# Ledger of designs, part 116: peptides against a protein of PDB entry 3PUK

Target 1, 227 residues: chain A of PDB entry 3PUK
Amino acid sequence: ERGLKSVVWRKIKTAVFDDCRKEGEWKIMLLDEFTTKLLSSCCKMTDLLEEGITVIENIYKNREPVRQMKALYFISPTPKSVDCFLRDFGSKSEKKYKAAYIYFTDFCPDSLFNKIKASCSKSIRRCKEINISFIPQESQVYTLDVPDAFYYCYSPDPSNASRKEVVMEAMAEQIVTVCATLDENPGVRYKSKPLDNASKLAQLVEKKLEDYYKIDEKGLIKGKTQS

## One batch from the design tools (peptide; made by RFdiffusion4, then SolubleMPNN)

Design b2_p14_6_s2 (from b2_p14_6, 10 letters changed)
Fold by OpenDDE base, seed 5:
Structure b2_p14_6_s2 (fold): chain B 227 residues (1-227), chain A 14 residues (1-14)
Amino acid sequence: as target 1 above (227 residues)
Amino acid sequence: SYSRRKEIDELYTK
């Protein structure tokens, strides 16, 4: 039986490190807030060294150039993280690194993707979406990173309905990434009372799971598995 | 994402 942490690490190893590995080459890895937590949850620095990472840097910090080194950006597809990347390789600034490998933890919106393409395409050796947007805690436990999720989901104020919907969508997307990572298409179970939040979230998850497997890498629709 | 492979690959041609 595999713990969720080990599964996540193996996924990252395969999707990120193996994907960009070159013999004898060391990279600087840039992390954002989410990926810092993610990697901290499933690996140690020694593990990263074995994968050819010499130094870990915070993408949000002002960093000195290391022009002879390639950089591995393992980041969330957010405007903040993307902007930091663009600052490192944008035409208006001196390149901080030799080249970039970008691995997004989730689907990168077209707006951000196009911005990257327009500004830094020549500096990018790889750009991939790996679909891991959750933090593993225990063998069967994970946490979601959705700001103000609790507040909006449990708000009795009708004015927060639109915000609640956005939060629910984000949560559902992250749950789907868990399922994708585990190669599962579960039957979603939920407690409907006292609020309908769980039911709504379940429906969103089911919809997104369907969409994901319809356009997965294999082009196959995975049948429902037990949850 | 597999569905975006074509678009992503365009980055490498520039």
Scores: peptide ipSAE 0.024, ipTM 0.565, DockQ to the pose 0.348
Fold by OpenDDE base, seed 3:
Structure b2_p14_6_s2 (fold): chain B 227 residues (1-227), chain A 14 residues (1-14)
Amino acid sequence: as target 1 above (227 residues)
Amino acid sequence: SYSRRKEIDELYTK
């Protein structure tokens, strides 16, 4: 009935919870700002309990160690979230949890991944990148989570050009994750405005969609759909 | 989705 929200929840259940499920085992789940919003949009606390999560903690907060329990990190692949993870496991004597399962909402840059490997590889039981970087609002509506997107995209200051490009890349990536989640390869449509932002974003989305489906593990290139 | 499980498993076993 709640189309997009149910699809997102089903994907998280399959890609994250079913992936690390162990019978009779409870885990602490660590969330960042984005994943807190994501889960809040598509599930209830009772749903998480059914998936073996005993408690949810904010990764940014200083937390007391629970050394007997394994931790499930569902976080964005950002320097801030990764640094918080490293603080939990970086010291051999100060590990906050027994072990870690880490699931990134998007591709984790090699620089961050290598930093994790160098610091706490022995504590990590699983590392997986899933493709969900958007917030479902309604059955067919989603929102992007790109800070200051409006400011940089519509800034008349030419000094913000480089930041504008970064923001557009991030937006395009998130749109691609929506398409991947819905198993769609749509033709991109946009309305022209005084600024060429819509055209540029459309081009980025088109390119990223092509790249995504070309490297799909199933080896299937889906044609453009009318969506 | 992309999994780096194999890479992590290799590091865990060394």
Scores: peptide ipSAE 0.029, ipTM 0.572, DockQ to the pose 0.185; fails the geometry check
Fold by OpenDDE base, seed 1:
Structure b2_p14_6_s2 (fold): chain B 227 residues (1-227), chain A 14 residues (1-14)
Amino acid sequence: as target 1 above (227 residues)
Amino acid sequence: SYSRRKEIDELYTK
């Protein structure tokens, strides 16, 4: 299969499912709002069954314990999702599942990670951070998941300037994860608009790309590729 | 991707 959806699925399969796969073992998978959309965009339930997932549960909902099964958490590194995980494993006597595998869609802040280690480390068998914070739509189209992005980016109100910067930072981060997923270091191009938002976003993306390739796991500096 | 598996595995086994 060709296209961004196939690339994203392949990355999830290798980084998540292959990493925790055990022959003959079924897992319960816990998803949040973003990862629900992400998986829905690039796979079917039959694909997940083939990867050893028996059922999918929403991490935000109250769930009955299944103490004999291991749980695969594929979630965003947010306080809300982490808090839900902590509720599942915070009590030594009342754990929801047998053990946990955690895969974050982005870098987990040290504050959240330390909170997890302090309370639930003995319940966790795997913890990885993968760089997929976008939703693939078409072969060359993806959607960013940034709350209120439209409102703040196009607001003429100067009082929203600080919020606008936060939104642009989040958008830039997600664009970089697309580049990382595609294994490219492109030149950034943009169309000029009445607002200099595109130029600012481009600068943020370029900076983050440089940082990413300097500190990647391979430790190699990748040259610019054609956009 | 960045993996913290080693760190977590060490904590789990101790």
Scores: peptide ipSAE 0.037, ipTM 0.595, DockQ to the pose 0.206; fails the geometry check
Fold by OpenDDE base, seed 4:
Structure b2_p14_6_s2 (fold): chain B 227 residues (1-227), chain A 14 residues (1-14)
Amino acid sequence: as target 1 above (227 residues)
Amino acid sequence: SYSRRKEIDELYTK
């Protein structure tokens, strides 16, 4: 068996690079904070060059136009990243790049999607959700990218209950992306603590797994696997 | 995702 890093890289290669590859064509790749960490965890710059990426740019930074080049946006579906994309293509007269290929690491909310569609649809050659919203650390270890997760999940302050729920949802979603990447539908196990965090998260994961496999990329329902 | 395919395709029809 191959480690999680290699699995993630293979998934990205297939879902992103192979999907938009054109022979002899180079692209500028735009990354956000999450995808920078993601790619850094599972590939080298030389790997990206082999996939037709001439340069990687930070989407958050002001960039000079390279109007002759197409851009590959590998970004998280966040308002910040999407807003940066919109700034690149929102103006018909001042597009940063020739065209855009967009690959979201997770489900893009309808609000953001509609915003993109309304303003930049003509510039987009491809838009896809690839469902990888975790960072592989080791062969069987991944890191969730949920800010303040620890604080809210373990806060005894009831005023944080709403935020805790949001964090739990985000964590559950990212766990599901791990399962999707590994092509697994595991039985969820947890160790109970004085707080119901583990139980709640488990329930969310189970629910989201069910939903995912009902509407996965293959349109098939997969049975439970061991984990 | 599979369920979003229709919506994504609409980006290119406009």
Scores: peptide ipSAE 0.025, ipTM 0.598, DockQ to the pose 0.345

Design b2_p14_6_s3 (from b2_p14_6, 9 letters changed)
Fold by OpenDDE base, seed 1:
Structure b2_p14_6_s3 (fold): chain B 227 residues (1-227), chain A 14 residues (1-14)
Amino acid sequence: as target 1 above (227 residues)
Amino acid sequence: SYSRKKEIDKLFSK
């Protein structure tokens, strides 16, 4: 058992599966690109079966209706994933499943949330944001999923400065979710690079950590822990 | 905002 993978699995089990569990009930689980990678990194199919998942489907693919079964959507809060969900429940006559449980891996933007609320609220039994936006690799190693991060962070072109900032913001958010998952408020450390990207990222992480613990689920302020 | 999780759950929980 590698520590970080176990912690991530435990978080998903408690925040998602335990939250919507019903004795004797099987669900179809819908995954997107990110959550497929996430679950593959920290669990086996046998684990999902034990949690009441009968089959896993890709949300992007065309799927046959199974109207007698409830669906568990474990997805990222992206326009693509949300649009696929809306297609499943947008019309009363065209509902693919009996009901939906939705768990987002990160904060869902208001624009997407309002779109869901306006069109599919009656079909939704649960909707939560669980804040896991990283992939565990080893006991203390994880990878970030930020598109084009390498390209913009290492670009010498000053015209990419604005996009670089956006990418670093996204990376900082994912790092904060790791800290939240591990229940830690670490002092941020970094090695300096020629482009000083590490310093900028560190500052963003520190700011976001402060914000997170000010408004965490328990409403408690935690002191910095040694890491 | 991480605090919004409770609000969302309350709105859709049945």
Scores: peptide ipSAE 0.039, ipTM 0.730, DockQ to the pose 0.667
Fold by OpenDDE base, seed 5:
Structure b2_p14_6_s3 (fold): chain B 227 residues (1-227), chain A 14 residues (1-14)
Amino acid sequence: as target 1 above (227 residues)
Amino acid sequence: SYSRKKEIDKLFSK
């Protein structure tokens, strides 16, 4: 039985590396904070070399141009990461790389997508969303990356209610990406006491799972599986 | 075109 790490790696290999593979071509891969953690959790540098990645770079850092090489951006669809990408390709004379392949870990908002389209369309050879927004751990364990999730979920301040909902929405979305990655539709289990956070999150997950499988890639409705 | 491809990718990557 393969662990979650292997599943995640296999998905990345198929959705990202195989998707942009060109024989004999090496790419520079740009990572952000999340994808650095993600790849570190499920692969080694040698694995990336086998996939045609010569160097990995932090998208947030100031980097020297390598204008003869194409770049693979495996990044989160955040304003920060997108802005860094835009700086790399904002000017024809100052573009850091020959071209870009962009793979977002999650849904890219239209605002960000349009911003990219307006400024860098000609430099982009591929742009897709692969829906991996979690960090795999041993076996079937994973962690979520939602800023301040703990703070808002457990805040007794009613003024944080709206933010709490946003956080729960983000958490639910990431959990659904795990299910999508594993190709499972689990029956959600939770303990709601003493707070109802788990119940609310479970409801969000169930709703999102339903929506996902109703319009999935296969056009099939998948029944619930064991949690 | 690459632009069209990106749009298609955006629409169907969900």
Scores: peptide ipSAE 0.036, ipTM 0.704, DockQ to the pose 0.132
Fold by OpenDDE base, seed 4:
Structure b2_p14_6_s3 (fold): chain B 227 residues (1-227), chain A 14 residues (1-14)
Amino acid sequence: as target 1 above (227 residues)
Amino acid sequence: SYSRKKEIDKLFSK
């Protein structure tokens, strides 16, 4: 079986690089913190060069304009990343690149999407959500990128209940992206703990999996697997 | 979301 890293890279190659590929064209790729880790986990710089990426830039940093080149934004759908994008294209005078291809690692909230649309739609050639919101570590190991997940999930303080739900929602979403990437609909298993966090997370995952496969790219509802 | 990708592209093409 192919390792998770290979699967992730193949997904990115197909969903991102192949999607925006133009013969003989080089692009600047903008990454955020998550996608930097993601790509670092599953590819090398040489791989990116082969995909037509001339240079990688951190979206959070101030960058010099390269107005003759198109930019490939592979970023998380977060306010921070979106704001940085908007700074690049928010005005004609501030336009740093020729055009943008945007690929979000997950569902982009309508609020952020509308903000982009209102400000710089003319600069955007492509915008897709590719549903890769995890970091592959090993063949079957991945890491979720949810800040303070451990703290809130295992906090005994009831005041953190709301935040705990948000964190669990985010975790569940990321787990679903793993399933989507692997094209699997797993039977969710969990071991109950005193706080029953595993049960709650499992329920969220199951619900989201059901929703995902109802509207998946292939329009298929898959049976549960035991992966 | 796979269901939105076509819509998103259409929206930005205008």
Scores: peptide ipSAE 0.035, ipTM 0.716, DockQ to the pose 0.424
Fold by OpenDDE base, seed 2:
Structure b2_p14_6_s3 (fold): chain B 227 residues (1-227), chain A 14 residues (1-14)
Amino acid sequence: as target 1 above (227 residues)
Amino acid sequence: SYSRKKEIDKLFSK
């Protein structure tokens, strides 16, 4: 399929699967709630087999050890997912897998990163932060995964103002990952009525885009692109 | 971020 789904798949293939691929080696892949949805939206099981994945497992579930196989963790940088990873490798007890490759869908907070380093750095063969925090739907449509976003953004209760800001920040971050994936710096378009939510979100996106391209790997500052 | 990528590669690129 052409469009955003294919772009996302290509990004995952190059950033994750190609990065840790060894000829003739199969891995168990551990997914969380978000990455399950992400992969389901842009690939089939046959695609994963071609990338050297023999089995996919839910990181939240209790799993039997497969000590002879390496594990590919494609997970969100959340306390829940990281804690599950740490349970697999962080104890003096036998590790569930031979080694770990970790690919985070977004920036991993220092607190979580430090926990990983302190506990199981010797078991980690690779650790990367990729920048894909959205679910592709159509060629130019994607879904943001921000819990209770709809509720807080439209809540009339002033006590939810802080929650609304957190939600908008998370949404803006995910939108920026789309732009990063597509290598675009778009001019943001929005409708401000009836609430100012769209305007606030647009400003956050623009700011984050500016920050992203300012510190681009090549030191490039791209002009605004279409759409 | 770009800065973190360098750190991660140094620590966990094996």
Scores: peptide ipSAE 0.036, ipTM 0.668, DockQ to the pose 0.578

Design b2_p14_6_s4 (from b2_p14_6, 7 letters changed)
Fold by OpenDDE base, seed 4:
Structure b2_p14_6_s4 (fold): chain B 227 residues (1-227), chain A 14 residues (1-14)
Amino acid sequence: as target 1 above (227 residues)
Amino acid sequence: SYSRRKEIEKEFTL
């Protein structure tokens, strides 16, 4: 069995690099905090070079224009990352790069998408959601990137209830991306504790899995797996 | 999702 890291890399290779590959063309790749961690977990710089990436840049940093190069944005669909992208292409006179390929790690909210569309449509060659919003740690272990998840999930303060819900949704979504990446539709199992966190998360995951496989990349509903 | 991907592609290719 191939480890989760290799599966993730293969998915990225297929969904991102193969999708925008042009023979003899090099691109600058822009990463955010999450995708930096993601790629670091499953590939080496040499692998990226082989995929036609000449240099990796941090999207959050101020960067000098390289107007002759196309940019590959592999970023999370966050306001911060999107705003950085918009700064690169929002001004017609001061575009940082020749054109952009955008690959979001997860569902891009319509608000962000519309903002991009309104400002930068002419600069974008590709825009896709690849649905990988987790970090592979081991062959069967992944890490969720949900800030303050622990705090809100286990907070006894009722004032945190709304935030807890947001965090739980984010966690559930990321778990679904793991399942999607592994091409699995598992039966969700959880251990009950004094708090209903596990049960609630399980329900969210089940719901999101159902929704995902209704509109998966194959356009087919996949049955439950035994994972 | 697959459906959204198609939608996004369509919107930027127009």
Scores: peptide ipSAE 0.026, ipTM 0.576, DockQ to the pose 0.461
Fold by OpenDDE base, seed 1:
Structure b2_p14_6_s4 (fold): chain B 227 residues (1-227), chain A 14 residues (1-14)
Amino acid sequence: as target 1 above (227 residues)
Amino acid sequence: SYSRRKEIEKEFTL
């Protein structure tokens, strides 16, 4: 299969499921809002069963303990998702699961990472960051998950300027994760609009691409890919 | 970064 969905699924399979797989072992998988959408876009429940996932649970919901099973957390590096994880393992006597494997969809801020290390490190078997912060739609189409992006990017109100910059930064980061997933370092192109939003976003993407490919998976500098 | 991910992986490998 040649579509973006297949590429994303292959990356998740290798980076997450293959990394924590044990023969004959089933895990409970915990998802947040973003990863629920992500997995729904690129796989079926049957695919997850083949990867050793017995049940999927929402990390935000109150869940009954299953102390004999290990848990696979595939979540966004947000305070909300991290706090839910900490509630599952924060008490030594009342752990919800036997152990945890954590895979973040993006860079986990040091503040959140340190909070996890300080309280739950002994319960964690694996902790990795992967770079998938977008939802594949079609072979060449993806959707960004940035809250209120439409509102702030197209707001004529100058009071929203700071919020607009934050949104553009988040969008740029997600675009870079698409490039990383496709193993490309493209030239950035944009269509001119009445607002300079496209130009600003393009500059942010270019800067982040440069930073990313200074240290890639091979520790090499990747040249520009023909666009 | 890639280097940071490797560091995290080593720290939490049991």
Scores: peptide ipSAE 0.028, ipTM 0.593, DockQ to the pose 0.603
Fold by OpenDDE base, seed 5:
Structure b2_p14_6_s4 (fold): chain B 227 residues (1-227), chain A 14 residues (1-14)
Amino acid sequence: as target 1 above (227 residues)
Amino acid sequence: SYSRRKEIEKEFTL
């Protein structure tokens, strides 16, 4: 039985490190807030060294150039993280690294992608989305990274209804990434009382799971698995 | 979002 942490690590190893690995080549890895937490949850620095990472840097910090080394950006597809990347390789600034490999934890919006392409395309060796937007805690436990989720979900103010919906959608998306990572299509269980938040979230997850498996590589709908 | 799309590899001109 594989714990969620080990599964996540294996996914990252396959989707990120194996994808950009070159024999004898060391890279600097750039992390944002989310991916720092993600990697901290499922690996050690020694593991990263084995994958050819010499140094980990925070993408938000002002870093000194290491022009002879390539950089591996493992980041969330957010404007903040993308802007930091653009600062490292943009035409208006001196390149901090030799080249970049970019791996997004989720779908990168076309607006951000186009911004990257327009400014830094020649510096990028790879850009891939790997669909890991959750933090593994235990074998069957994970956490979501959705800003203000608690506030909006439990707000009694009707004016927050639209914001609550956005948060629910974001949470559902992240839950689906867990299922995709585990290759599962679970029957969703929830506690309906006292609030209907759990039932709403469950419905969103089920819908998104259906959509995901309808358009998977096999073109087949995965049957429901036990939860 | 990713949950409703196939895996995407973005291509860049080098």
Scores: peptide ipSAE 0.028, ipTM 0.593, DockQ to the pose 0.338; fails the geometry check
Fold by OpenDDE base, seed 2:
Structure b2_p14_6_s4 (fold): chain B 227 residues (1-227), chain A 14 residues (1-14)
Amino acid sequence: as target 1 above (227 residues)
Amino acid sequence: SYSRRKEIEKEFTL
């Protein structure tokens, strides 16, 4: 059984690196907080070198222009990461890189997508959404990257109810990306005591799984798998 | 999500 790390790496390799690979071409790769953790969990620097990445840069940091090289942005679809990208390509005279390949780890909201299209579409060679929004830990274990999830899920304050829903939604989306990565539609098992959080999360996951497979490219509704 | 991916690929495949 190939560990989850291997599956994730293979998906990134095919969906990102193979998609933008050109023979003899090296790229600078820009990462944010999540994708740094993601790649660190499933590959080594030597693996990235083999995929044509010469340098890894943090998208949030000030960086010197390397105008002769193309940049591979592997980032989360967040306002912060998108804003950093836009700063790199906002003006013709101040472009940090020759061109950009953008790969989002999840669905990019229309507001952010439209902002990108309006400001720097000419600099973008490829833009793709990939569905990997989790960190693989072990063969069958992953972690979610949802800020303050613990606080909001277990907050007794009713004023945090809306935030709790947002967190639960984000967690469900990330779990669905695991299923999509594994090409599985599992039955969801949970322990509901003492709180109903697990039940709510399970319902969200099931709903999102149904939506995902209904609109799958193959037009095939995949039955539930036992995993 | 698939329809959007196709749209993104169409728009940014230069």
Scores: peptide ipSAE 0.026, ipTM 0.586, DockQ to the pose 0.591

